# Ledger of designs, part 180: peptides against a protein of PDB entry 8BZL

Target 1, 228 residues: chain A of PDB entry 8BZL
Amino acid sequence: SYDRAITVFSPDGHLFQVEYAQEAVKKGSTAVGVRGRDIVVLGVEKKSVAKLQDERTVRKICALDDNVCMAFAGLTADARIVINRARVECQSHRLTVEDPVTVEYITRYIASLKQRYTQSNGRRPFGISALIVGFDFDGTPRLYQTDPSGTYHAWKANAIGRGAKSVREFLEKNYTDEAIETDDLTIKLVIKALLEVVQSGGKNIELAVMRRDQSLKILNPEEIEKYV
Target 2, 242 residues: chain B of PDB entry 8BZL
Amino acid sequence: SRRYDSRTTIFSPEGRLYQVEYAMEAIGHAGTCLGILANDGVLLAAERRNIHKLLDEVFFSEKIYKLNEDMACSVAGITSDANVLTNELRLIAQRYLLQYQEPIPCEQLVTALCDIKQAYTQFGGKRPFGVSLLYIGWDKHYGFQLYQSDPSGNYGGWKATCIGNNSAAAVSMLKQDYKEGEMTLKSALALAIKVLNKTMDVSKLSAEKVEIATLTRENGKTVIRVLKQKEVEQLIKKHEEE

## One batch from the design tools (peptide; made by RFdiffusion4, then SolubleMPNN)

Design b1_p19_5_s1 (from b1_p19_5, 11 letters changed)
Fold by OpenDDE base, seed 1:
Structure b1_p19_5_s1 (fold): chain B 228 residues (1-228), chain C 242 residues (1-242), chain A 19 residues (1-19)
Amino acid sequence: as target 1 above (228 residues)
Amino acid sequence: as target 2 above (242 residues)
Amino acid sequence: SAEEDRKKALEARIESLYT
């Protein structure tokens, strides 16, 4: 029944619901990801946690596995669904293949999930984009981005959300081998990139760092201020 | 624009889910529900609107539902939707208990329902639930907890929050008067009465119009208690004397 | 006004849908 088709092609070949889902992503706060030499860094614009809200329940950055984390922009509830499915897949992979997922693998899984929701009758697209970072088993740092369409690509650096355009423009100008020569420089690059769109400096930034053979580390505000 | 208003699970050109927004609007007209987390307990306070003389005096809590031995919730919005969701919560909690031989953690129960809510915003032929919920509970992982969920399937943990009518004003008052780390259940009850007195459009707050439930720990067991009318009257009286 | 407060509350909740 045509009446149940949420995502259909326009006469011009557009998938309007996918495009509109991308607009939902733009309503999300900014997230940035940068791949360094031996580090991956996620930075997000910290939404003002409402006074009296538990900060534990307000996370824009989450771990998918020990070697993979993601930041998202867009519909919060949609993100939870994707995150949960991805986590299950990461664990399933460990059990069945006896190795952690590669960053590409889990990205492809998420992308495929999103794509299915663009093609299934009676389902709307997910209103989220994600930056997925981590390390493969060989120690290679990876950064991927996925959008509501299910498209994904590998990146050196990228941004999503409301300030993504400005942040990307900054990264295009400032991402050099010299700028990522050290872990600290890579972190600084992320902070500088976010400061293009975030007001009031380090207080409104959340940073997550993953180094080779190390777990995800969320930097505290004091640690962030050292880089500002 | 109206075309997007009528379809339940489609994005607007601006990336909005209007049916979710409209569901939230509907909830704004519902009776006020408050939740306050204290160091020694957690409470729900809800406006009782359906005072009919023919209602059986057995004061069944109209808006506060026990979910299991460790959790309760209050609802704001469409009553029929609320009944479906509260029943689902009970089923989820029971299935978990049977499967794992331990009570479901509070946040897991909340998320399970929120996933259902989210699905009703994404799958065709569905409409969002016109209900927001406040959850109170205790588990061994996080102790006393307060959560809020909305029609989108979004949820958050709170120290204090409000849903329903005049929720913005209530939240503002809670922000002003809530003292982090110093909140006792007694002080939380007093705060709840204070906020309800100001947010309910009544000339005088009466115990008949307010339901209050507390969740505490006694001897290593969770105790969920709906306050008796006399107890609520005493709280109101104390507030009037201050 | 109470109506303005409701509108503000609703707007805040709508904004909270997006992260």
Scores: peptide ipSAE 0.395, ipTM 0.806, DockQ to the pose 0.828
Fold by OpenDDE base, seed 4:
Structure b1_p19_5_s1 (fold): chain B 228 residues (1-228), chain C 242 residues (1-242), chain A 19 residues (1-19)
Amino acid sequence: as target 1 above (228 residues)
Amino acid sequence: as target 2 above (242 residues)
Amino acid sequence: SAEEDRKKALEARIESLYT
């Protein structure tokens, strides 16, 4: 059956395993990314951590480098592989080029990795979409999204995971220059966007903020509540 | 080049990896393993299903494996897969020690194996390992630790958890009785017996059917000890008296 | 039932595959 072929096109031109990997992404909790003027913000729906589970080991947002962070949706184990490969590349780039990666560069690297797993016999696609945010060395904020197919695009704002459609609809309506005029407004926009799909307010939201020339900051619940 | 690798774990139309799910189902039929983190130690308790009558009075641990001086694991699932993975864990730990001249951090060892597990869910000609593991360990970074990993290559840290047969019931009991910040190893042992007594598919809990290992720190050294049958008997007896 | 518990456990584990 065409649906079981990893690298074979259907008669109608579909790569079913890639499409099905997209369905795996939809099983992940929602993540949203917004590019502000001098800030990038990732917001994620906090998955309920099981009682007795160590929260330290449950992460949806991770740093790839000092200037780049990523949120993902989909298969957790697949994400770890991608993250690790990306981190290695970031370090390698620093060693070989003597500069941090651009956000586009590392996104392209990840995208290329994913693409290879759609074309190689004996490999299934990664069941992961990612929002990759950060600052280029010139201080430009960037947001990219990549999916299981290995496609990637730059965005002003985007969302992935189970609630992505609703969040995107909200962002399409509410993302304006005025809405991102300040860092605080940008953060507020992310929170409002997530609240379209997340219940119980700020308690179920994790926010990561990266400002120009600053390290990634994960906001605590109290900080989040200030914006709600 | 194999034109079609029918053995590759593939996505369903719903984005599910059924081979991974089926591996997890297989683990659900395996003997119960539980882990409990305490303030002063960590323990593994495992159901021993195969009582070899011909085993000499030297009770070997069937399901609990020492990985290095600072870590041990328990396995639920396919025995052959377990042997492969436990051997790999030992090799990883040794390679790290040789390379860095210090013991591998607990989470790094877990992650290394989980990367292997994940690979077996993504690469052609591979099936998922039909094994879940509980890991106990100590390192200088996080102290006493308990981890669980599954066939997907996913893992998590836990204060207490269970894998294998009746794991859901066991986890529920652990959630009820586990007191965060107040758990001593002694209390953890008692809790382990309590949970196993209720969750094992046995009419009566006996020491011969239970393996327990503790990991503690003594004089700045990690001590991994498999409890003797007599010690387990005493724990069972105490539970029956309560 | 034990079977129901196994099913519940499995479902929980399957859910945990996705983040």
Scores: peptide ipSAE 0.398, ipTM 0.797, DockQ to the pose 0.846
Fold by OpenDDE base, seed 5:
Structure b1_p19_5_s1 (fold): chain B 228 residues (1-228), chain C 242 residues (1-242), chain A 19 residues (1-19)
Amino acid sequence: as target 1 above (228 residues)
Amino acid sequence: as target 2 above (242 residues)
Amino acid sequence: SAEEDRKKALEARIESLYT
């Protein structure tokens, strides 16, 4: 039988498939995002690449556009679909509006896409959460989070995935204006936050940094070790 | 709960897609396929299980498919699903060629199919494809390449890998014997025979039970060649003498 | 056992579904 109604309300008003998609997110490795003064930083728990696997094909952080990047947690294949749709929208926006997307705009687009998959017949929710960071055209750093339900909010700092709770607790305690006073301090904050859940230090961390008017930079292991 | 393993394309309470997992389990029972990337080429080696005397084309590659002039794949899983996916790969490659007047990059072809696979895990009324694929190819961007994809629509690039029956054991052997940067196609062929000899559930490896294809570059052109039975026999013989 | 190895391999592949 063609299962049209995948996501339906329970008698008590729950959308179980959305809740279960949140559980899929928790199976993903931890990602953290922090907004600094003139920097946005994404940190992720580096999943061990299998011996003989090509590292270039293993990505948890991706660029959506020159001014926006995203980290995700959850189903890898689902993430690819969302990323591709977001990239197309970013390019379309540049063509039609003649300006890059705002971080809020692209987040809202992704959120709307996710929401539709919670309500459309014959579709299951996306099993991913995302941290979306970047700079608006006015130079304002932004951090947004979206989840499988299609909700989204702006954050100063947040985390997703398996260790998100512990990382968030750390950030709630340690995120201050002083802690993000410089780019280096902001990066250090992200590393410290990830170290709450990541074993074996800097070798298991991937960091992406976007500074004002600069492209996304993935830090190499040697650069990360300088902050440890 | 059994309710979530019987319904297609839904999450379990734990966030699992059981239909995808079951498809992967089914593939574990399929014939072994392995791929090895070398410096001067890439190869696929596959177990041939259906040896029927009444088959009209004895030399037909059952598990290795040419996709275009620059790519081939091997399949493990449901034959009918494999046929659908291999045809789709060919169509995607041709459409790209027509649109851009150049061959589709290897990874783009893989991702295009993986998006289809993913869709069959997300849209109702569909089941996951019960197929994993190994892709070999050459393009101007990355040179020789080996990819693996699964029913989820996930994929990865590999130096060497294996799918199907006893794939874990095969991968372990490949990890032990694969020498990065020093692998010639000749050495890769020898390694393929070695691994198949140990992982195939047969008492003795025979050329009739093994399909091997190589992808090389000659004079700026990709050459995809299925080894003749005699060539495979020679490889087996050489292995037995070592 | 060979069966245990197959199960472990499958589990590893299932884990690979999530990033």
Scores: peptide ipSAE 0.323, ipTM 0.724, DockQ to the pose 0.763

Design b1_p19_5_s1 (from b1_p19_5, 11 letters changed)
Fold by OpenDDE base, seed 3:
Order: C-alpha cells, then structure tokens, then sequence
Structure b1_p19_5_s1 (fold): chain B 228 residues (1-228), chain C 242 residues (1-242), chain A 19 residues (1-19)
C-alpha cells in the first residue's frame, strides 16, 4: 500500500506520510502563538510531569536565538533534531552575515529542512509543527507556523497540537486590535485561548513572552495567575 | 536496492510509529533496571537474568557499562543493540574529551546518543534500537544526574525511575518511598533492594541476580563502583531483617 | 492484573513520545 511506503504520491495525489505526520502533531499538547503590537507570546499546555521527573528536561518552548523562540507539537525526539539544526543555522548566520536571522529566514530554513525529509528517499517526514516567534532587527514582531510538509506562513495568531482547532476558533473570534492593544492584554488573550482546552486552569499553562529588545521571559506560575 | 527503502519506520494513519512502540514493548520484557538519584550519589541496579553455569566468570557487569570516568549506564532490551549503543557512547565521550579537553556534560552525551536513536527511527533501511538506557553521571553543571532514554530518541531526567520488566510497579513504589531532598545513597541502595525484591519474579532475591553500581564524588573525583556480591548480599539481608 | 499494569505502563510511555 502507498501509505506503507516512504513519502510518495498516492494515485490521487496525496502524500500520505505527510498527512500522517500531521496526525502525529495532533497527538502533541496544544501550543498557541500570538503577535501583539510590541510583543510576541507563546503559550503551551503543560504536560503532566511525572512525579520524580526533572522538569528541566521537559520543554515545549525553546530559544533558537536571542531574538527567536519556538514552540512545537508532535514527536519529542523529532523536535530536538529540528531545534538543534535551527540553532546551528542561527549561529552560522550571525557569523557569516554578521546579523541575527530574521524570523522569516529561520522559519524558511526549518521549512526547507522539513520539505527535504518529505522528498528524500529513505526518510520519513518530521512529526512536528512549530510556532516560531520573535523580532526582526527592525523591531517588527513576527509569528510563523510550519508543519510537517515544510509549508510555512506568517500569522497574527495561531495554534498547533491536539486542541488547536478550538484555540483557533477562539482566536478568530477574539483577536482584534483592541485585544492586543497592550502587552498585558496580549498575554491575557493567549491565556484565555489556552483555557479553552487546558484543564485545571493556569497551573497547566506555560507562557513565554518576548518584548522588543528584550530576551525571552518564561513566566512563573504566580505571574500567570495574575492574568487569570 | 529499492527494497531496502521499504524498511523505513513510517507513520501509521493515526500518526504512530509502530516500530518504535514495538521496540518499547520488547523492552518491557527485558530485565529490570533501576536508577535512583541521591544527595551524595547516584546508583544503578539491574537484574541479571542470564546466570548460565557455563558462563565464564563475568568479571564485568553484564548490564552496567562504564562510559567514561564520570558516567555509567544500564541497558534494557536487545543485547546486541545495547553493545552497539554503549560503544557509541564511549566513542562520543572520547571524541568530546579530545576536542574540548574536558569531559562531556552528562546531558550532552545522552542527547548525542538520543539523536542517533532518533535517526534510526527516521532514516530508511534502519529499524529502531530495541534498547532503553538509564544513565548516571556527574558533571560540574548539574552535579549528580539520572537520565532515561527510549528507542524513539526521547529522554528525560529523573530522581528515580525504572525500565524493563515490571517497570510500572517499580515506578509506583519509587514514587511512594522516594523522599525528595532526604535521599542518601545508603537509603537509595535500600530502596533499590526493596523495589527489586518486589518486582523481580523470584521468590527470594539473591546477590547473584542483581548488579549494583554507585557513582559518588571523592576528593573532587568521580568514583564509579560496582558493588561486590558480598556487599549486595548484605543489603539483601538488611532488607529481609526489616 | 500484572498484564494490565504492563499495558498501562506501555501506554504511558507511548504517550510520552509526543509533546
């Protein structure tokens, strides 16, 4: 069956392995990204860390560079590979071009990497989607999404993972210029969006905030509760 | 040549990697391995299943491998796969030492192997390794550490964990009895014996069926020691008296 | 049962493959 082959076209023009990789993404916990005026916010559903597990080894949000962060949904091990490649590229770009990457550039790099794994014989697609946020050198906030196919687009707001549909529906209704007028309102929007799918409130949410000319900040649970 | 491309781990329609899941299932039938992190050290305890009378005196631990001066691991799963991976770990550690003139950080060694494991789940002509590992180590960054990795290339840090046969029951017992912040290596050893005694399908735990290694710091150096059979016997006796 | 416990453990591990 074509669905049991390496990524090849079916007779009806489908890349089943890519579609199935998208199903793997849906098994991941929910992540949401929102672009504000002068802020980008990533929110994720915290997976229940097993008792006795070290929390530092459980990450759904990571920095790619000083100006770029990523949240992912899907296969954990696949994500690590993509993250590492992206980090290397960010550093390489700084060395060769003498400027940080644009958010679009690094997104395109990740997308190209993913695309190659859909076309190369003897490779399966990456089972991850990513939300990539950050600031360009000119101070413009950016949000991109990439999926297992290697497609990418710029977004005002988006979500990935198991609860993505519900979160997107919420964002479509509630993302307005007024809703992102301030940094605090933008953060509140992300929290409210996540609460559509996250059980037990703010304790199960992780938030990362990047403001213009500031480093990534991961909010502690107490800070998150102030927005709830 | 084209037939080998069909042996790639692929996604199911539901987004599952069944070959990885099957490898994990196979590991569930392997001998039990425990890891426990203490304040003053870290330990591995492993079930020795192959006590063949004709086996030449195993001078070396069957399931516990020294990786470098600061790290050791235990394995659950396919022995041949384990040998390949443990050798690779040693090579990675040596290359790092040569390149940077310092020992490889524990998590970095774990991740390097996990990247290899992941590759065997993504690249054609390869199957997942049928092995889970527990890693114990010390480095200047995080001190004593315990990690677990699986066939997917996923890993995590742990205070205490178990892989192999009856791992769920073992983890449950560890969750019940592990006291965070109060765990000494001595208490960890006692806990390991307690858990093994309950999880091993033996009427009586014997020192011949258990391998234990401890990793400690003495005078600014890491010391990895495999307990002698007599020491293990003493631990078992102590447990039986409680 | 021990078998059920093993199955649950395996399921938990499989779930851990996804983030």
Amino acid sequence: as target 1 above (228 residues)
Amino acid sequence: as target 2 above (242 residues)
Amino acid sequence: SAEEDRKKALEARIESLYT
Scores: peptide ipSAE 0.366, ipTM 0.762, DockQ to the pose 0.779; fails the geometry check

Design b1_p19_5_s2 (from b1_p19_5, 12 letters changed)
Fold by OpenDDE base, seed 3:
Structure b1_p19_5_s2 (fold): chain B 228 residues (1-228), chain C 242 residues (1-242), chain A 19 residues (1-19)
Amino acid sequence: as target 1 above (228 residues)
Amino acid sequence: as target 2 above (242 residues)
Amino acid sequence: SMEEDRRKALEARIESLYQ
């Protein structure tokens, strides 16, 4: 059956392994990205960490470079491979071009990597979607999404994972210029969006904030509660 | 050959990697391995199932492998797969040492193997490794560490965890009895015996069926020690008296 | 039952594959 093969076209033109990889993404916890005026915010649903597990080793948001960070939904091990390759590319770019990557550049690199795994013999697609955020060298905030197919698009706001549909519906209604007028309002928008799908409020949310010319900041639970 | 390319771990319609899940199921039937992190050390305790009388008394650890001077691991799952992975761990650690003239950080070694495991879930002609590992180690970055990895190439750090048979019950007991911030290696050893006594499907826990290794720091050096049978007997006896 | 507990443990581990 075509669904039991490597990534091949069905008679009706479907890439079943890519579609099934998208179903793997939906098994991931929700991640949200919002582009503000001078801020980019990533929010994620915290997966219940086992009581004896070290939280340090459970990361859904990671830095790719000083100016770029990523949240993902889907297979954790697959995400690690993508993250590592992206980090290497960011460093390579700095060495060869003497400038940091643009958010679009690294997104395109990740997208190309994913696409190759949909076309290469004896490889399955990556079971991850990613929200890639950061600032270009000109200070422009950017948000991109990639999916298992290797497609990518720029967004004002988007969501991935289990609750992505509900979060996107919320963002479509509530993302306005007024709602992102300030950094604090932008953060509040992300929190409100996540609260559509996250149970037990701010304790189950992780937020990462990147402002212009600033490093990635992970908000602590107390900081998050100020916005609830 | 086209036939080998068809043996890729693929997604189900629901986005599941069944070959990984089946490997995890197989590990659930393997002998129990415990790891416990203490303030002054870290330990592995593993069930010995195959006590063959004809095994030469060289009590080499069947389930606990020294990786380098600062790390050891325990394995649950397919023995042949375990041998390949433990050898690879040793090679990775040695290559790092040669390249950088310092020991590989614990998490970096775990990650390197996990990337290999992940590759065996994504590339054609390969099956997932039917192995979960517990890693114990010390490095200058994080001190004493305990990690668990599975066939997917996922890993996590733990204060205490269990893999193999009856791992759920073991983890439940560890959650109840593990005292965060107050765990000594001595108390960890006692806890390991307590958990194994309840988790192993044996009427009486015996030292011959249990292998324990401790990792400590002495005089600025890591010491990995496999407990002697007599020491394990004493731990069991102490538990029975309580 | 021990078998039910094993199943639950496996399910939890399978769920842990996704983030």
Scores: peptide ipSAE 0.368, ipTM 0.759, DockQ to the pose 0.796
Fold by OpenDDE base, seed 5:
Parts: sequence; C-alpha cells; structure tokens
Structure b1_p19_5_s2 (fold): chain B 228 residues (1-228), chain C 242 residues (1-242), chain A 19 residues (1-19)
Amino acid sequence: as target 1 above (228 residues)
Amino acid sequence: as target 2 above (242 residues)
Amino acid sequence: SMEEDRRKALEARIESLYQ
C-alpha cells in the first residue's frame, strides 16, 4: 500500500504522508493570524495545561527573530525542530546579509525545509502548519502560512489547526479595511475570530502582538479581557 | 489502524504516529519513577525491579543516573535505550561545558536530547526510543527544576510528575497532596513514599525496591545524593506510623 | 479500573503531542 510507505506518489498522484501530516495539523489547537495596517496579531487557543505542569514550557507562539514570530499547529516536537532551524537561519542571514530576514524569506526557508522532508525517502513530513508574521525592514507588515507540503502563501488573515475552517469563514466575512483601521480593532478581530471556536471566552486565548518597530508582546489575560 | 504500526514511524491517515504511541505504551509497563520539586531541592524516586542478590555492586542504581554536577535523571522504559540516551546526555553536557566554560542550562540539555528523540520519530531506518525520562537539576536561570520527556521528543517542566507503571494514579495523588509554595524536600520525600506505597505493584514497600535521589544546594554548590537504604527504610517506617 | 486509568493517562499523553 502506497499510503503505508515513506512519502511516495500514489498511482493517482497523491502524497499520502503529506495529506496525513495535514491531519496531524488538525489535531492541533487553533491559531489565527491577522495583518493590520501597522500591526500583526497572532492568536491561539490555549491548550489546557496540567495542574502541576509549568506553563512556561508550553508555548504555541514563538519568536524567530526580533521582527518575525510564528504560531504553529500540529506536532510540538516537530515544531521545535522547525523553529530552531528558522532561528539559526535568521541569525545567519543577519550575519551574512547584514539585514534581518524578510518575512517572505524566512517563510520560504521554512517551506523549503518542509518540502525536502516530503521528498526524501528517509524522512516523514513535518506534522505542522505555521502562521508566520512580522515586519519587513521597510516597515511592511506580513503574514504567511506554511503547511506540511512546503507550500506557502501571503495572507491578509488566516487560521490553522482544528477550528481553522470556522475561523477562516469568520475572517472572510469580517476582514475589512474598517475592521483593521486601528491596532485595537485588529486585536479585537483576532479575538472575535478565535471566539468562534474557543470555549470559555478570553481566558483560553493567548495573543501576541507585533507593532511596527516594536518587539513581540504577549498579552496577559487582563489585557485580553479589555478587548472582549 | 494497525497497518501503520509495523513500519518506520510514519503518519496514519488520522495523523497519528503509532510507533511513538506504542513506545509510550511500553513505558507504561516500566517501573514507576516520581519527580517532586520542592522549595529547597528536587527529588527522584524510582521503583527498583531488578533486585539480584548476586550483583557485585553494593549500591546499585538501576534507574537514577547522574548526568553532571547539576543534573540527574531517572528512566522508565527499555534499559538499553536508556543507557544510550543517558550517555548522550552526559556527552551533550560535557561538550557544552567545554565550549562555553559553564554548565549547560537544564532546559537546554533536556531540549538537546528531545531533538534527538524527535529525529528518531522522523527519519527512516529509526524507531522511537522506548524511554521516558525525568530530569532534576539546578541552574542559575530557573533554580531547581523538574522536567519530563517522552519518546516523541516532547517535554515539559513540572512541579511533580510520574512516569512508568501506575503513573496516572501517582499523578492524581500528587495533584491532591502537592502543596504549591509550601513543599519542603522533607515533605516531598514523605509524599514520594506515600505515592510509591500506593502505586507500586508490590504487597509491601521496602527500601530494597526503592531508589531515591535528592538534589540540593549547599554552600553554592549542587549536591546530588542517592539515599542510603537505611534512610529509605526510615522514610518508609515513618510513613507506616502515620 | 487501574487499567482504564492507565489507558486514559496514555491517551492524555498522546493528545499532549499536539498543540
């Protein structure tokens, strides 16, 4: 059976391991990305942390560099590998090119990494999708998505993980220039989008905000409740 | 679906890694290991199953391994896999020390091994390691720490946790009895004995069946100590009197 | 049962593999 092998083409042209890796992504909690005018926002559904577990060690949003962050959905350990590789590339780029990566550049790097893991017979695909947000050096806010196949596209807004369909449907209806006119409205849009799938309201949402020429800010629960 | 469980670690149609799940299943049958974080230290307590009277080593540590001066681990799962991973941990720690002239931070050591574990779930011709680990350590960044890692290469920090046989029951008991912010090492030791007494598949808890190590700070140095059998006996006796 | 608890714990750990 072709679907039981390493990543090979089926007779009908499918890469089953890539498709199954996409199913692994759907087991992840929902993540949302929205590009505003001068802001990028990542929102994630908080996974329940065990009572005795240190929450510090459970993160779904991470910085890749000062100007780029990502959220992922899918296999946690796979994500760590991708994140580490991306961080190394960001640093390497700064050293060799003397500028920070563009969001597109690092997205393409991650996408190429993922693609290679779909083509080698000695590897399985990464079981992750990622939303990559940040600012280019010119101050342009960017949002990209990658999937297990190594495809990537630029988005105004998108979602990944279990509730991604419902969130995307919400964003398709509600993403307007008016809805992102201010930073606060953009944040509100992300929260509203997540509330389509997140139970118990703002308490189960984590938000990361990156504004132009500012570092990544993780909002605390009290800050999130102000937007609800 | 069982059709995806007999090959190199690949995704099932549902996005599952059955070889990882089966490794975790195997670990569930291994001897119990507990970790408890206290304000003044951290401990590992492990079930000793391989008691052989003809062992030449008077102080046999079956499941607790010193990694460096600031860290130790306990293992649940395949002994041979555990030996490989514990050796790798020591090598990673030593390489870091040589490179940076300072001890490796606890989480970095855990992460480095977890990346290896993850690789064995992604690369062809490899199987997952049939081992979960508890790590205890101290560093200048976070102080006393307790981590758990599994065959997937996932890890987390914990105040108290359990791996191996009856780990669910142990974790439940730890959740009930662990007092956040008030846990002394002495209380943690008592809690460890209490939990092991209820969760070990033995008729009676005895010192010969339990290994305990503590990690403390004395005079600005980390001290890792395996408790003597007599000390463990005293802890058991105290528990029986309560 | 203890076996049910074990299975439930294992399932929870398996679910923890995904975020």
Scores: peptide ipSAE 0.328, ipTM 0.730, DockQ to the pose 0.788
Fold by OpenDDE base, seed 4:
Structure b1_p19_5_s2 (fold): chain B 228 residues (1-228), chain C 242 residues (1-242), chain A 19 residues (1-19)
Amino acid sequence: as target 1 above (228 residues)
Amino acid sequence: as target 2 above (242 residues)
Amino acid sequence: SMEEDRRKALEARIESLYQ
């Protein structure tokens, strides 16, 4: 069966394992990224944490470096591998090039990693998509998306995971220069976008904000409620 | 070799890793393991299924493994896989100690093994480990800790959790009876016995069928202790009197 | 039933594989 061959094209030119990995992404909770003027915002749907689970061990948004953050959707364990590899690369780049990575660079690295896992014998694709946000050293805000295939593109706004379609449709309608004119408006846009798919408002949303020359800030629930 | 590709854990059309799911199902048939975090310690309690009468004095816990001076684990699943993984944990911990001249942080040890587990779900010619683990430990960063990991290489920290047979029922009971901030090791031990008594497929809970280990801090040192059968018997008796 | 509970537990664990 062609569906079982990791590195074999179907007669129709499909890489089924890549397509199926994209289905794994859709099992993930929704993540949204928006690039503002001087801000990048990641928003995620909080999964219900089990009552006795330590919340600190449940992360959907992570820093890759001081200037780069990532949200993912899909297989948690796969994401950890990608994140760790990306972090190592970010540090390696700082050591070898003496500058932090550009958001594009690290995105390309992640994309290349993913791509290799679609072509290498005896490796299944990574079951994750990622939204990668940050600032280049020149202060330019960036948003990239990667998928299981290893494709990557720059975006103004995008979404991944279960509710991604609805969120993207919202963003396509509502992403304007006016809607991102301020940091607060940009944050509001992300929240509104997530509210298309997230029930119970700000309680089920996690927001991470990175402003120019600032570290990643995860907003607390009270801060989120100010924007709702 | 193309033949190994057919044995690689692959995605289903729905984006599922069936081999991982099947490994998790297999673990559901394994003996019950509990972990409970308390304010003053952490414990593992495990069902001992293989009581061979010809085994000489069981000096060692069958299901609870000391990893280093600050960590222990319990395993549910395939014994051979468990042995491999527990050995790997010890090696990782030892290598870290040698490299950094300090004990490996608990979460780092868990993560290191989870990366191995994940690799066995992604690389060809490998099957997932048919093992879930509970980890107990202490480190200077987070104090007492309890972790669970599964065949996927996913892990999480817990206040209390269960793996293996009847784990759902156990988790439900733990959710009901676990009092955050008020859990002493003594109360945790009592809770462990209570849960095991209800979740083990035995008519009567006996000390011979239960292994319990506690991890505490004494004089700035971690103490990992496997309870003696008599101590477990006393805990069972106390539970029966309540 | 215990079997139903086991199935539900497994399902919950499977769901936990994804974020």
Scores: peptide ipSAE 0.389, ipTM 0.781, DockQ to the pose 0.768

Design b1_p19_5_s2 (from b1_p19_5, 12 letters changed)
Fold by OpenDDE base, seed 1:
Structure b1_p19_5_s2 (fold): chain B 228 residues (1-228), chain C 242 residues (1-242), chain A 19 residues (1-19)
Amino acid sequence: as target 1 above (228 residues)
Amino acid sequence: as target 2 above (242 residues)
Amino acid sequence: SMEEDRRKALEARIESLYQ
């Protein structure tokens, strides 16, 4: 069967390994990204960290550079490979071009990497989707999504992983200019969106906020509770 | 469908990597390995299964490997795969030392191997390594550290964890008895014996069946020590008296 | 019970592959 091969086209034009990689993404916990006016917010469902596990080593949100952050859903080990390559590219860009990457640039790099793994003989697709947020050097907030196929698009708001459908439906209804008028409202929107699928309220949510010319801030549980 | 079981590095229709899952199953049948992080050190304790009478008395640790001066690991799974991975760890650590003139940070060594493991789950014609590892180490960045890695190339830092046979029961006991911030190496050793005594399907825990290594800092140097059989016997005896 | 515990542990580990 064509579904047992490396990533090849089926007679009906499907890339089954890419589709199955998308199913791997759905096994991941929910991640949400929202672009505000002068803020980008990533929210993730906290996976129950085992009591004895070091929380430092369990990260669903990571910085790619000072101006770019990423949340992912899917295979953790696959994500690490993508993150590391993206970080190297961000640093390389700073050295060669003397400017930080644009969010689009690094997204395109990640997308191209993923795409190559869908076309290269003897490689399976990456089992991850990513939400990539940040600021361009002109101060414009950006949100992009990448899929296992290597497809990428810019978004106002989006979600990946488990419950992404419900979260997207919520965002489609509630993402308005009024809902993102302030930084606080934008954060609230992300929390409300996550609460559609996350049980036990704010305790199971991790939020990362990036403002213009500011470093990534991960909100502590107490800060999150103020928005709930 | 069981049809996806035969090919490596492909997703099932449900987004599963069955070969990775089967490798993890194989590890579940391996001898138990424990790791416990303390304030003043870190330890590995491993079940020794191959007690052959013809084994030369020079009991080098069968399951505990020194990687460099600052790190050691224990392995659960396929012995041949373990040998390849432990050799690779040593090579990575040595190459780093030569390149940077300083020891490789613990997490970086773990990550480097995990990237190799991950590649064996993504590149066609390769199978996952049937091995999980516990890593203990010290570096100037994070001090004493304990890591676990699996066949997927996933890893995590731990205060205490277990791999191999009866690992679930062991982890449950560790969760119950591990006191965060109050764990001394002495208490960690006692806890290791307690957990092994309950998880090893042996009526009586013997020092011949247990390997223990400790990693400590003395005079600004890392000391990796495999406990002598007599020392392990004393730990077992103390546990039996409690 | 031990076999059930082993199975549960394996399932938990398999779930840990995804984030």
Scores: peptide ipSAE 0.397, ipTM 0.800, DockQ to the pose 0.806; fails the geometry check

